# Designs tried in a protein design run: peptides against a protein of PDB entry 9GMZ. Part 293

Target 1, 343 residues: chain A of PDB entry 9GMZ
Amino acid sequence: TGFPLELLTRPATERLAYFENYTVAHPRLKEVYEILMRTIAEPAGASFIFVYGASGVGKTTLRLRVEQKLTELALPKLESDRARVPVVGIEAIAPESRYFNWKEYYTRALITLEEPLIDHKFDYGVRGISRDNFGKINVESKVVAPALRRALENALIHRHPDVFFVDEAQHFGKVASGYKLQDQLDCLKSLANMTGILHCLLGTYELLTFRNLSGQLSRRSVDIHFRRYCADSPEDVQAFKSVLLTFQQHLPLAETPNLVDHWEYFYERTLGCIGTLKDWLKRVLSDALDREATTITLKDLQKRALSVAQCQKMFKEIQEGERQLSETEADVQNLRSALGLGA

## One batch from the design tools (peptide; made by RFdiffusion4, then SolubleMPNN)

Design b2_p27_8_s4 (from b2_p27_8, 11 letters changed)
Fold by OpenDDE base, seed 1:
Structure b2_p27_8_s4 (fold): chain B 343 residues (1-343), chain A 27 residues (1-27)
Amino acid sequence: as target 1 above (343 residues)
Amino acid sequence: SREERLKKLLEEAKERLEKGESLPEAE
C-alpha cells in the first residue's frame, strides 16, 4: 500500500503530478458523495442542491468525483444520444465590482457546456455567438446578458445535463444590499425552472445567508452539510490520523515522512479540512522535489504552513457557520415541539 | 474524438478513485 516505487526514478514533475491527482476517500467525502449522488438520481421535485462547508473541506474534490461518476454512468447512452452532456460544472468568480457579472457567468457556462468536440452544434438564435475554427464558442462584446441567458437556456434544454454544478457559489451573495441578493436568487430559480435542469451550488457557509433569503427556494432545495473533522470527536480524530497516514504513504519520496506523529500540528493548521491539508502537503512536496530531498521534515512543513493569524480568521468563519446551522436545527426542534410533533 | 477523451478521463479518474478507496486504519 503506497505510491508506485518506480516514481522515485521519474522526473519531479511526474512525482508531483502523482500526488496532485491522488485523492483520499475519507469518511466525510464518501458520505457526502453518496448523499449527493442519490439526490441527483432522485431529486424528488427539487430544483436546487446546496452543498456548504468550510473553505478547504474538499467541495471541489467532491464535485470532480461526482462529475466523473455521472459521465461514467452516461457513457452507454451518449453513444445513441450525441447531443447530450452528462454534467456541466463551472466556478463562480468573485466580482471585481460590487455587482455579480451575469454576462461573464452566462458566457463561461455556455463555453463549458458547448465544448469544441460536442456533436450537433446548435445555432443559439443569438447574433454575436459563434464558433471559431477550433469549434470554441466565441461571444462578441456587444452581446447583452439577456441574450446570453436565452442562449444558455436553449443549450441546457438541448444538452440536458443531469446536474449543473456551480462551485464557489457564495460569490452570488457578494452584493452591496439584500435586495440584490434576492434578485440573484430569483434569476437562478428562473433559469432552473425554464430549463428543468437541477442546479447544485457548492460554497462556504456564506451560502447559507443566500439560501435563507428565498422561502420559495427552501421548498425546492436539498441541503448537504460537508462537515470538517472535529478534534472533540474521537472518531473524527481517528479519521484525520488515517488521512495523514494515507498521505504519508502516497508522498513519492525515498524516505516515508512521519506525518501521523505530528497530527496535532496538522490539525492546528488545517482545522480538520482535508483540502487545506492536501494543498499544504503539495507545496511542501514541491519544495522537497526542487531540493532533491529524500524526505519531508518538520521544518519543511513549518515553512509552508498557514500563519496562526490566518488559522484564527478561518476558524472564526467556521465557528460562525457551524453556529448558524446549530441554531437552525434548534429552531426546527422548537417548531416541532410547539406543533405537538415529538422532537 | 469526444468519446475517446471522455473514456480516457474516466479511466484516469477510476484509477485515482480505486487507489484512494482503502484508507488504512491508523493505529
Scores: peptide ipSAE 0.039, ipTM 0.438, DockQ to the pose 0.046
Fold by OpenDDE base, seed 4:
Structure b2_p27_8_s4 (fold): chain B 343 residues (1-343), chain A 27 residues (1-27)
Amino acid sequence: as target 1 above (343 residues)
Amino acid sequence: SREERLKKLLEEAKERLEKGESLPEAE
């Protein structure tokens, strides 16, 4: 089924919002979603989940879908447990400085966790944390990072989310020294251990550096690789074409554009990353709606495509990440073979 | 209320899911 035809009579803003909110349930997203949901339900003593993959593969979409599902599953219990928050998700921001801003991180996490309309208010044990007239948490500038950490630990324990999501988590790694990276990992580990809350870090292949630096995190982490679609796999090509077919049916335009016939061009400019594809189509749809166009043309697509230089840079980063994973998988197989365990 | 807000967000999410955005449940 395509988009609701009534959208053609609606304002451009509503038509764009429909497409922005639309999610294609493509095979890789489904697979990773199922693994992630199972791991959250049965963490088996894991304290961390690492979800890594190419930029624009759809990690944020995955997070939002899991947050929605966990909220849905928790609703019957939230009536009786008014203190509970089912899930908390934040995006890590790239520091402007050489150092990760833990004060900002703890503040954002606390603000996100403490929903304005939560009935059960508790004392954080920290002066300078209050609620405004709208129930939002306000943190005064005088509150120091260690106090914010304690407030967040207490809030996580009290609210008991099933998982704490950190999107764009590779930004923890943007510290100038390996020592500072270890300290950051130890801080995250301590937060997970002190609260008993499962942490899910979503990010690029730069998260592999985090995974490799902490042998202790490795024992308490689950790794999930969110793969892109590969052009050398016939199955992946068919899946990618099916995604294009679905998107063309869900573009709220009077005439359905033929995206599938241009699948190679779409693949060239997205590298098999569905998030990159959606963002591209969103920009093109916005332009088409502004012109009151009936459809999208190849020329419209070309105007909003990533440059070849951008794609080449992104592809090098993907190849390096995929190489590192392949080496790790080979090392595990070699170890198993050396131990006399079947490959 | 918080419950009404969560229910509304869920209804909005369900309406989006019914329009073909459903991900399978973890078995």
Scores: peptide ipSAE 0.021, ipTM 0.428, DockQ to the pose 0.035
Fold by OpenDDE base, seed 3:
Structure b2_p27_8_s4 (fold): chain B 343 residues (1-343), chain A 27 residues (1-27)
Amino acid sequence: as target 1 above (343 residues)
Amino acid sequence: SREERLKKLLEEAKERLEKGESLPEAE
C-alpha cells in the first residue's frame, strides 16, 4: 500500500502529477458520492440537487468522481448515440457587478456542453453561434442572452446529460436585491423544467440562503450536506487520521513523512476539510521536490500553512453554516412534533 | 478517437479508485 516506488526515479513533474491525481476515498466523500449517484439515477421528480459544505471540504473532487462514473456508465450508449453527453459541469463566476452575467453563463455552458470531439453537430437555430475549425463553439458578441438561453435549452435537450453541474453556485446569490435573486432562481428553475435536465448546484453554505428564498425550489430539490470532519467526534478524528496516513503513504518521497503524529496541527490549519489538506500537502510536496528533499519536515509544512487569521475567518463561516443547518433540523423536528409525528 | 480517449481516462480513473477505496485504519 503506497505510491509506486518507480516514481522515485521519475521527474518531479511526474511525482507531483501522481499526488495531484491521487484521491483518498474518505468516509464523508464516499457517503456523499453514494447519495449523489443514487439521486442522479432516481431523482424522483426533483429538478435540483443542492450540495453544500465548507470551502475546501472536497466538492470539486466529488464532482470529478461523479463525472467519471457517469461517463463510465454512459460509454456503452455513446457507441450508438453519438449525440449524447453523459455529464456537463461548469463553474459559476462571481459577478463583477451587482448583477449576474447570464450571457456569460449561457456561453460557458454551451462551450462546455458542445465539446469539439462530438461527432454529431447540429444547428442551434441562432445566428452568431458557430463552430470554429477546431470544432469549438464560437459565440459572436452580438448574440443576446435570450438567444443563448434558447441555444442552451436546445443543446441540453439534444445532448441529454444525466446531470448539469454548477460549481461555486453560491455566486448566483451575489446580487444587489432579493427580487433579483428570486428572478435568478426562477430562471434556473425554468431552464431545468424546459430541458428536463437535472441540475446539481455545488457550493458553500451560502447556497442555503439561495435555497431558502425559493419555496418552489425546495419542493423540487434534494439537499446533500457535505460535512467536514469534527474534532469533537472520535469517529471523525479517526477518519481524519486515516486520511493523513493515506496521504503520507502516497507522497512520492524517498522517506515517508510522519503526518499522523502532527494530526492536531493539520486539523487546526484545515478545519477538517480534506480538500484544504490535499492542497496544502501539494504545495509542500512541490517545494520538497524542487529542493530534491528526501522527506517533508514540520518547517516545510509551516511555510505553506494557512495563517491563523485565514483559519479563524473560515471557521466563522463554517460555524454560521452549521448553525443554520442545525436550526433547520430543529425546525423539522418541531414541525413533526406539532403534527403528532414522533420526533 | 473520442471513445478511446474516454476509455483511457476511465481506466486511469478506475485504477485510482481501486487503490483509494480502502482507507487503512490509522493504527
Scores: peptide ipSAE 0.026, ipTM 0.505, DockQ to the pose 0.047
Fold by OpenDDE base, seed 5:
Structure b2_p27_8_s4 (fold): chain B 343 residues (1-343), chain A 27 residues (1-27)
Amino acid sequence: as target 1 above (343 residues)
Amino acid sequence: SREERLKKLLEEAKERLEKGESLPEAE
């Protein structure tokens, strides 16, 4: 099934919004979604889930889909438990400074958790945290990070989300000189332990460095690798072509573009990352709609493609991440072999 | 805002539940 044909009579903004909101359920997304949903339902004493993969693989899409599903599943219970928030998700911001801004993190988490529409408003017991007339949380500049942490801990306990998502979590790894990355992990570990709330950190392969530094967190963490599609795998190539086919059917244009015939070019400029592909097509669609074009051409694609230099940089980062994971897998196999367990 | 988005998601989720439509599973 393609896009609703009625969109062809709608404004460009509505057509673009349709495509932005459209998600292709591709095999890797499905697999990771199922693993993540199962792990959230049955964490088995885990305090952390690490979801790592290439930039643009679709981690934010995964998060948003899980947030939607957890919200849907919680709706019948939310009528009886008006204090509950089923899920909370924030994006970690790259610090302007060489160190992670915990005050900003706690503030954003608190604002996100305390939705104005929640009927059961509680007092945080922290001076300088208030709600405006619209129920929006306001945090005064004088409120210190330890007070914000306590407020967040109380809010998480009271709201009891099934999971706390942190997107772009590799930014926790940005520590100033003299600070240990372990201290950041211990801070997160303490927050998870004190609240009893499962934390899911989504990030690039830089998150592996963060994960590996805390041997104690490793024992209480579940790892989920969100893989890209690889051109050396016939199955992955077929899946990638199927994604292109689906996207071409869901571009709200009068004439369906032939994306599949250009699959190699799409692969070259996305490295098998579906989020990168979607963002590329979104830019191209926006340009086409602005011109009132009936279709997308190869020239339109080329105008909005990532540069070869950008792709080469991304590919090096991917290769390093994949190498680190492969070494870990080899270490497991070596350990099994040394234990007399079959490989 | 995230709030508007969450409200919209909640409204959409309610509408889908009322219609017996599952969120598109990653098929």
Scores: peptide ipSAE 0.012, ipTM 0.364, DockQ to the pose 0.058; fails the geometry check

## One batch from the design tools (peptide; made by RFdiffusion4, then SolubleMPNN)

Design b2_p28_1_s1 (from b2_p28_1, 15 letters changed)
Fold by OpenDDE base, seed 5:
Structure b2_p28_1_s1 (fold): chain B 343 residues (1-343), chain A 28 residues (1-28)
Amino acid sequence: as target 1 above (343 residues)
Amino acid sequence: LDALLAERRERERRLAARIAEFVAQAQL
């Protein structure tokens, strides 16, 4: 089934918004979604889930799908427990300074957790945290990070989400020395332990540094690798072509563009990352809608493609992450062999 | 703000329905 044909008579903004909101369920997204949902339901004493993969693989899409599903599953319970929030998700912001802004992090987490639509207003027990006339949290500039942490701990305990998501979590590591990163991870671990709330950190392969720096986190974490599609796998190539076919059917244009015939060019400029593909097609669709074009051409694709230099940089970052994981898999296999458990 | 929140909820609900349809189609 393609896009609703009535969209062709709608404004360009509605047509673009349809495509922006459209999600292709592809095999790797489904696999990681199932593993993540199972791990959230049965954390088995884990305090952390790490979801890592290439930039533009679709981690934010995964998060939003899980947040939605957890919300749907919680709806019957929310009628009886009006204080409960089923899930909370925040995006970590890259710090402007060499120091992670914990005050900003706790403020954003509180604002996200305490949506205006929660019927049960909670008192944080912290002077300088209030709600405006619209029920939005206001945090006065005088409120210090330890007070915001206590407010967040109390809010997380009271709202009891099934999981706390932190998207773009590699931003914890980018500016911190290894020692400061350990302190940050110990702070997050303490927050998870004090609240009893499972934390899920989503990010790039830079999250592997978190696993390596904290042997104590590794004992209480579940690792989920969100893999890209690889051109050396016939199955992965077929899955990637199927994604192109699905996007082709869901571009709200009068003439269906033939994306599948250009699959190699799409692969070259996305590295098998479906989020990168979607963002590319979104830019191209926006340009086509602005021109009132009936279809998308190869020239339109070329105009909005990532440069070869950008793809080469992204590919090096992917190869380094995939190498580190492959070494870990080989170490596990070597350990199993040395223990006589077989390869 | 209520209109923006209602629009967000309606976007999330429309997103929800489309995912449910796609998950249902991928199980067929």
Scores: peptide ipSAE 0.000, ipTM 0.322, DockQ to the pose 0.025
Fold by OpenDDE base, seed 1:
Parts: sequence; structure tokens; C-alpha cells
Structure b2_p28_1_s1 (fold): chain B 343 residues (1-343), chain A 28 residues (1-28)
Amino acid sequence: as target 1 above (343 residues)
Amino acid sequence: LDALLAERRERERRLAARIAEFVAQAQL
């Protein structure tokens, strides 16, 4: 089944919005979604979930789909418990300095947790936090990070979300020294322990550095690897071709473009990352709609493709992350052998 | 380790089966 044919008579903005909102339920996304949903439902004393994988693999899409599902499942309970928020999701900002901006983090978390549409106003117990005439949280410039933390702790306890998502969580690790990285982890650990709220950190393979720095976090964490599709696996190649076929059928154009015949070029410029593929096709679709084109050509694809140099850089970052995971598996084997636990 | 490797192989087999199912659904 393709796109609704009625879209061909609709404005370019509606045609683009259809494709933007369309999500391919590809096998790796479905697997990680099922593991994540089960882990949120039954955390078994875990305080953290780490979801790591290549840039553009689809982690943000995964987060948004889980947020939607947790909201849907909570609706019957929210009628009786109007104070509850089912899920909170933020994106971590890259620090402008060698220091992580905790004030900005706590402010964004509070703004996201305390949406204007929540009927039950909460007293944060902190001076300089107020709601404007539109119900939006305003934080005065004089409010310090420790006060914002107390406000967030109180808000998280009162709203009791099933999970707190932090996307782009590798940005916590973009600090100039290992001791500062440990301080960031201890701060997050303390927040999770004080509130009793499960935290899910989504990020690149740089998030693996967090796993190794705190043996105590490792005991209270669940790890989920969101893998890309690999060209050395016939099954992964077939899945990638099927994703191309699905996108081909869901591009709202008068003539269906043949994307599948160009699968090697799509693989070369996406490295098997479906998010990178979708973002590329979105840019190409936007250009085609602006020209009132009936289809997408190879020339249109080439105009919006990542450069070979960009792909080579991304591939090196992926290979280093995949290598670190493989070495960690070997180190676990060596540790087991050294402990007299058979291989 | 053999049990963890067997569980990994079984996850990979289940994933390959889900890939095949997804391919079949995308062709319909």
C-alpha cells in the first residue's frame, strides 16, 4: 500500500508533511522498540537505560514512537490522576564551553515536564520560578543550578513519569577531562536515585564511555544497541532494500521513482542508517516539490547526497564504536576465563 | 559464554525472520 493518491492534488506543504510524519517500521527499529518498551514496563531495579548506535540510525524516531505509545497507554490512568505525566523527553545541548550547562538542562527539563496544558499547577518550592499569563514556565536569571535541581526533583516526584528520555546524551561526555565526566554521571545518578525516576539516555557510541566510568551505574543500567544495517549480511541488505521499496511507495509524487535499483548508492551514502536515508529523501522530495517535478531523478539524489568525505568520517566513527563493543565482548570472555568460569 | 553466544545467534535469527516478514509486508 502506497501514499494516499489524494495527496497529488494537495499543496506541496501537505505532501512534504505526509512524508515527514511517515515512519517505516523496519526490523531493527521494531526490535529495539520492543526491548525498550519491555524494559520501561519492568526495569527490575535499573535506574538507567542506555540506547547507543550510529548517528542517523533512528534513535530520535525510536524515542518519539515510545513517547507516543507510553502516552496512549497512560490515557485511562490520566483521567483519575491528573497530576501524572506519562513520559518526559528532552534533547541534550552540546556545551558551548568545556563545562556542561546544568542550569540550561534543568530549565529545559522543567519546561518540558510542566507543559502549559497541565491543569494542576505545582509549587516548585523555589523562588524565581513562575508561570506566565500563557501558563509557560519562566525561570528568572538569578535562579542558580542547585535551586533548579530541587525544583526538577520535586516536579519529577510529583508528576512521576514512567521514563525520562535524554536524546543526544553523548553531549554530557563532551567535557575536556575524565573527572568532569564522572561528576556529570554522579549528578545524573543522584537525580535518578532522589526522584526514583527511570532515565533513558539515547546517544552515539560515545555514550559507551559512560558505561565504563561507573561500575555502580553499570549494575543499575540496561544496555540497548541500536545497530545499523551491514552490507556483509544478506539479510541486512534485503531489509535495507525493503526500506527503499517502502519509501519509494510513500513518496507523494505522480511517478514512482525507482530507488531500489540504486540501493548500493543509497547504502554508500547512508552507511545502512535509516534516519540518514529518510533525511536525504526528505531534502530531495522538498526540492522536487518546489520544482513541481513528477518524479525524483538520480541527479536530484546526487545534489542532496552527503559527500564522500562526510561518509568516510561517519564510517570511521561507526567502526570505532562497533570495535569498542566487540572488544568489550572479548574482555568479558577473558574476564570469565580468568575467573575460572568456562567460556 | 556459549549460552550468551547462542542467545545472540537466536536474537540474530529472530531478527532475520522479522526482516523476512517486513520484506513480505512491504511487497504487499
Scores: peptide ipSAE 0.016, ipTM 0.316, DockQ to the pose 0.655; fails the geometry check
Fold by OpenDDE base, seed 4:
Order: structure tokens, then C-alpha cells, then sequence
Structure b2_p28_1_s1 (fold): chain B 343 residues (1-343), chain A 28 residues (1-28)
């Protein structure tokens, strides 16, 4: 099954939007999606989920698909409980300063919790937080971070999301001192404990450093590794080729491009990361649509590929993350062996 | 999954109601 052929008669914007909204249900995404959905359904006393993996592996796509599914599953109840938000998802921003901006974080979280469809005026119990006639939260600049935190706690309690997503959560780790990182973890832990809301932090392998700083979080956290496809695995290579085959069928072009024959080049420039692959193909599709081209060529691909230097940098970051996980797995195995437990 | 989500949602609502009551009592 390919793209709807009717798209060939549609504007370039609609054709591009189709591909942007298209998600390949590849094995790693499906696996992580199923684990994440199950963990959200039955957290078994967990307060946190950590989803970590390479940059461009598809964590944001995973989040958005889970958000969509949780929303769909909530729709029948939202008709009766109009105060409820099924899911909230924010992206953590890298601080411009040496300090994480908690005011901005709480404000963004509050704004995201205000869905336009919520007719129910909620008093946040904080002066300087108001809802406009369009259902948008306005937060006055005079509102201090502790007040915004209390407002967010009250909002999370009132709106009862099944999960609070924080994408790009490695940005919490970009603070100038380990103490500030611990304080951030303790702050997030306190927010989760005070609200009873499950938090899901999605990020790069830098999130492991963040997770490892709190031995108390480890007891209340579920870890999900979103792996890339590895070229040393025949199964992973076949899965990657199958993703290329699916993408070539879903590029809204008059002639289906042959992406599969170039799988090694795609692997070299994506490191087995499907998000990186999709973003690359999106850029190439945009260029092709702007030229009214019937297909995509290898030259078009080469023009929008990541440089070898970019790939080498990304690969080093991946290898370091995969190494840290392998060491942790070995430590667990050593502990099991020392306890007289089998492998 | 839908049943588990529904049950979780009910647990969360009960927890949050108790937290709201506790917060209201602490302000009194």
C-alpha cells in the first residue's frame, strides 16, 4: 500500500504534509511503543519512565504516537469528564543560561495542559495566572517559580493526565554543576510524587547520566532503550531495508524512487536512525516538489545528506551511550553471578 | 490495555482527590 494517488494532483504543501505525518511502523518503534503503552497502563508503582536512544532514532515520533493513542482512548470519557486532559507532552529547551529556567518550564507545561476544548474554568489558586476567552493560559511575568510549580501541581491533579511527557529531557543535564542536576531531579521527583502523575522523560543517551545521579529514582523508574538499527545484525539490516521500501512507497511522487538499492548509503548517513532518515527524505522531497520533479535521484539525496563529519560526531555519541548501557548490563550480570543467580 | 488505562485513570482520580482534600485541609 503506497500513498494515495490523488496526492499527485494536490499542492506541494499537501504532498509534503502527507509525508511529514506518515509514520513507518518499524520493529523498534513498535516494540518501544508497546512497552511504553503497557508501562503507562500499569506503571507498577513507577513514577518515571526513561526513554533513551540516539538522536534521530524517532523518540519524538514515539511520543506523538503515544499521545495520539492515549487521546483516542480517552475520547469516550472526555465527553463526560471535560476537565480531564488524557496526556501532556512538552519539549525541554536547552537553557540559554547556565541555569535551567523552571519558570519557563512550568509556564510551558501549564500552557500545554490548557486544551481549547476544556470549557471548565480551573482556578489555579495563583494570582497572575488567567485563562483568556480563547482558552489560553496567560501567566503574568510577576508570577514566581514556586507559585508556577504549585499551579502546575494543581493543574496536573485537576486534569489527571495518564502521563506527562518531557521530550529532549537531556537538556535538564546541561546545567553547570552536578548539584543543580540533583536539585532538578529532586524537583521532578517531587512534582511526580505530589501529583501522582507518571512522568516520561525522552532523551539522548545523555539522559543516562541524569538518571544515574539519583539512586532513589532508579527504584521508581522504568527504563526503555530505543535502539537504532545495527549493521552487524542481519535482522536489523533487513528491518532498515524494509523501512526504506516503505518510505519509497509513501513518497508522493509520480515515479517511485529506488531507495532500497542505496541502503548502505542511507545507513552510512543515518547510522540506523529512522528519524534521521525521515528528516533527510523530507528535505529531499521538499526540493523535488519545488522543482516539480517526478522522482528523487541519488544526486538529490547526496545534496541533502548529513556530512561525513556530522555522522562521525553522532556515531561517537551513540557509541559512548551504547558502551555505558553495556557496562550497566555487565554490572547487573556480575551482581547476579555474585549473588549465585543465573544469567 | 484499555481496561488497564481505565483502571489507572480511576486510581489517579482517587489519588488526586485525596491530594486536593489534603491541600485544602492544610490551607485551613
Amino acid sequence: as target 1 above (343 residues)
Amino acid sequence: LDALLAERRERERRLAARIAEFVAQAQL
Scores: peptide ipSAE 0.000, ipTM 0.205, DockQ to the pose 0.014
Fold by OpenDDE base, seed 2:
Structure b2_p28_1_s1 (fold): chain B 343 residues (1-343), chain A 28 residues (1-28)
Amino acid sequence: as target 1 above (343 residues)
Amino acid sequence: LDALLAERRERERRLAARIAEFVAQAQL
């Protein structure tokens, strides 16, 4: 089924909003979604889930879909447990300094845990944390990071989310030394252990550095690789073409654009990343709607495409991440062979 | 997969035809 035809008579803002809110259920997203949902339901003593993959692969879309599903599943229980929050999701901010801003992280997490719709006022037991007349948390500048941590620990215990999501979690790794990176991981590990809340870190392949730093974290973590589509795989090419075809059907235009015939150009400028593809099509759709165009042309696509230089940079970052994973697999095989375990 | 793509292309053609009919009716 394509878009509702009635959208063609609706304002450009509604047509754009339809496409923005539309999500293609592509094979890799479905696979990772099923693994992630299963792991959240049955963590088997894991304290962490690492979801890593290319920038623009669709990690934020994955998070939002899981958050929606966990909320839907919790709704019947939330009527009886008004204190519970089913899921918490934050985005980690890149540090402006060589140090991660834990104060900002804890503040953002506390603000996210206190949606205005929560009837049950929790006392954080921390001076300088107040609520406004609208139920929003205000954190005074004088409140120190250790106090905010205690407030967050208490809030997470009280609200008991099924998972705590941290998007852009590679930003924890943007610290100048490996020792500081370990300290950040130990801080997160301590928060997960003290609260009993499962943490899911979503990010780029830079998250693999966290996996390699602690053999003890690997025993308490589940790794989920959100792969891009690869042009060397006939199955992946077919899946990518199927995504293009689905987007063709869901662009609210009078004439369906032929995106599939340009699949190689779409692949060249997205590297098989569906988020990058969606964002590109969104920009092109916006331009088409502003011009009251009946369709999208190759020229319209070219105008909003990432540059070759941007794609080359992104591709190098992807190749380095994919290489590190392949080396880890080879190291496991070499270790197995060295242990006399067959390949 | 090729059959599924062919079916999807056919659905797309039918959608495009319905869109064209709808646009033609809205211009009247």
Scores: peptide ipSAE 0.015, ipTM 0.330, DockQ to the pose 0.027; fails the geometry check

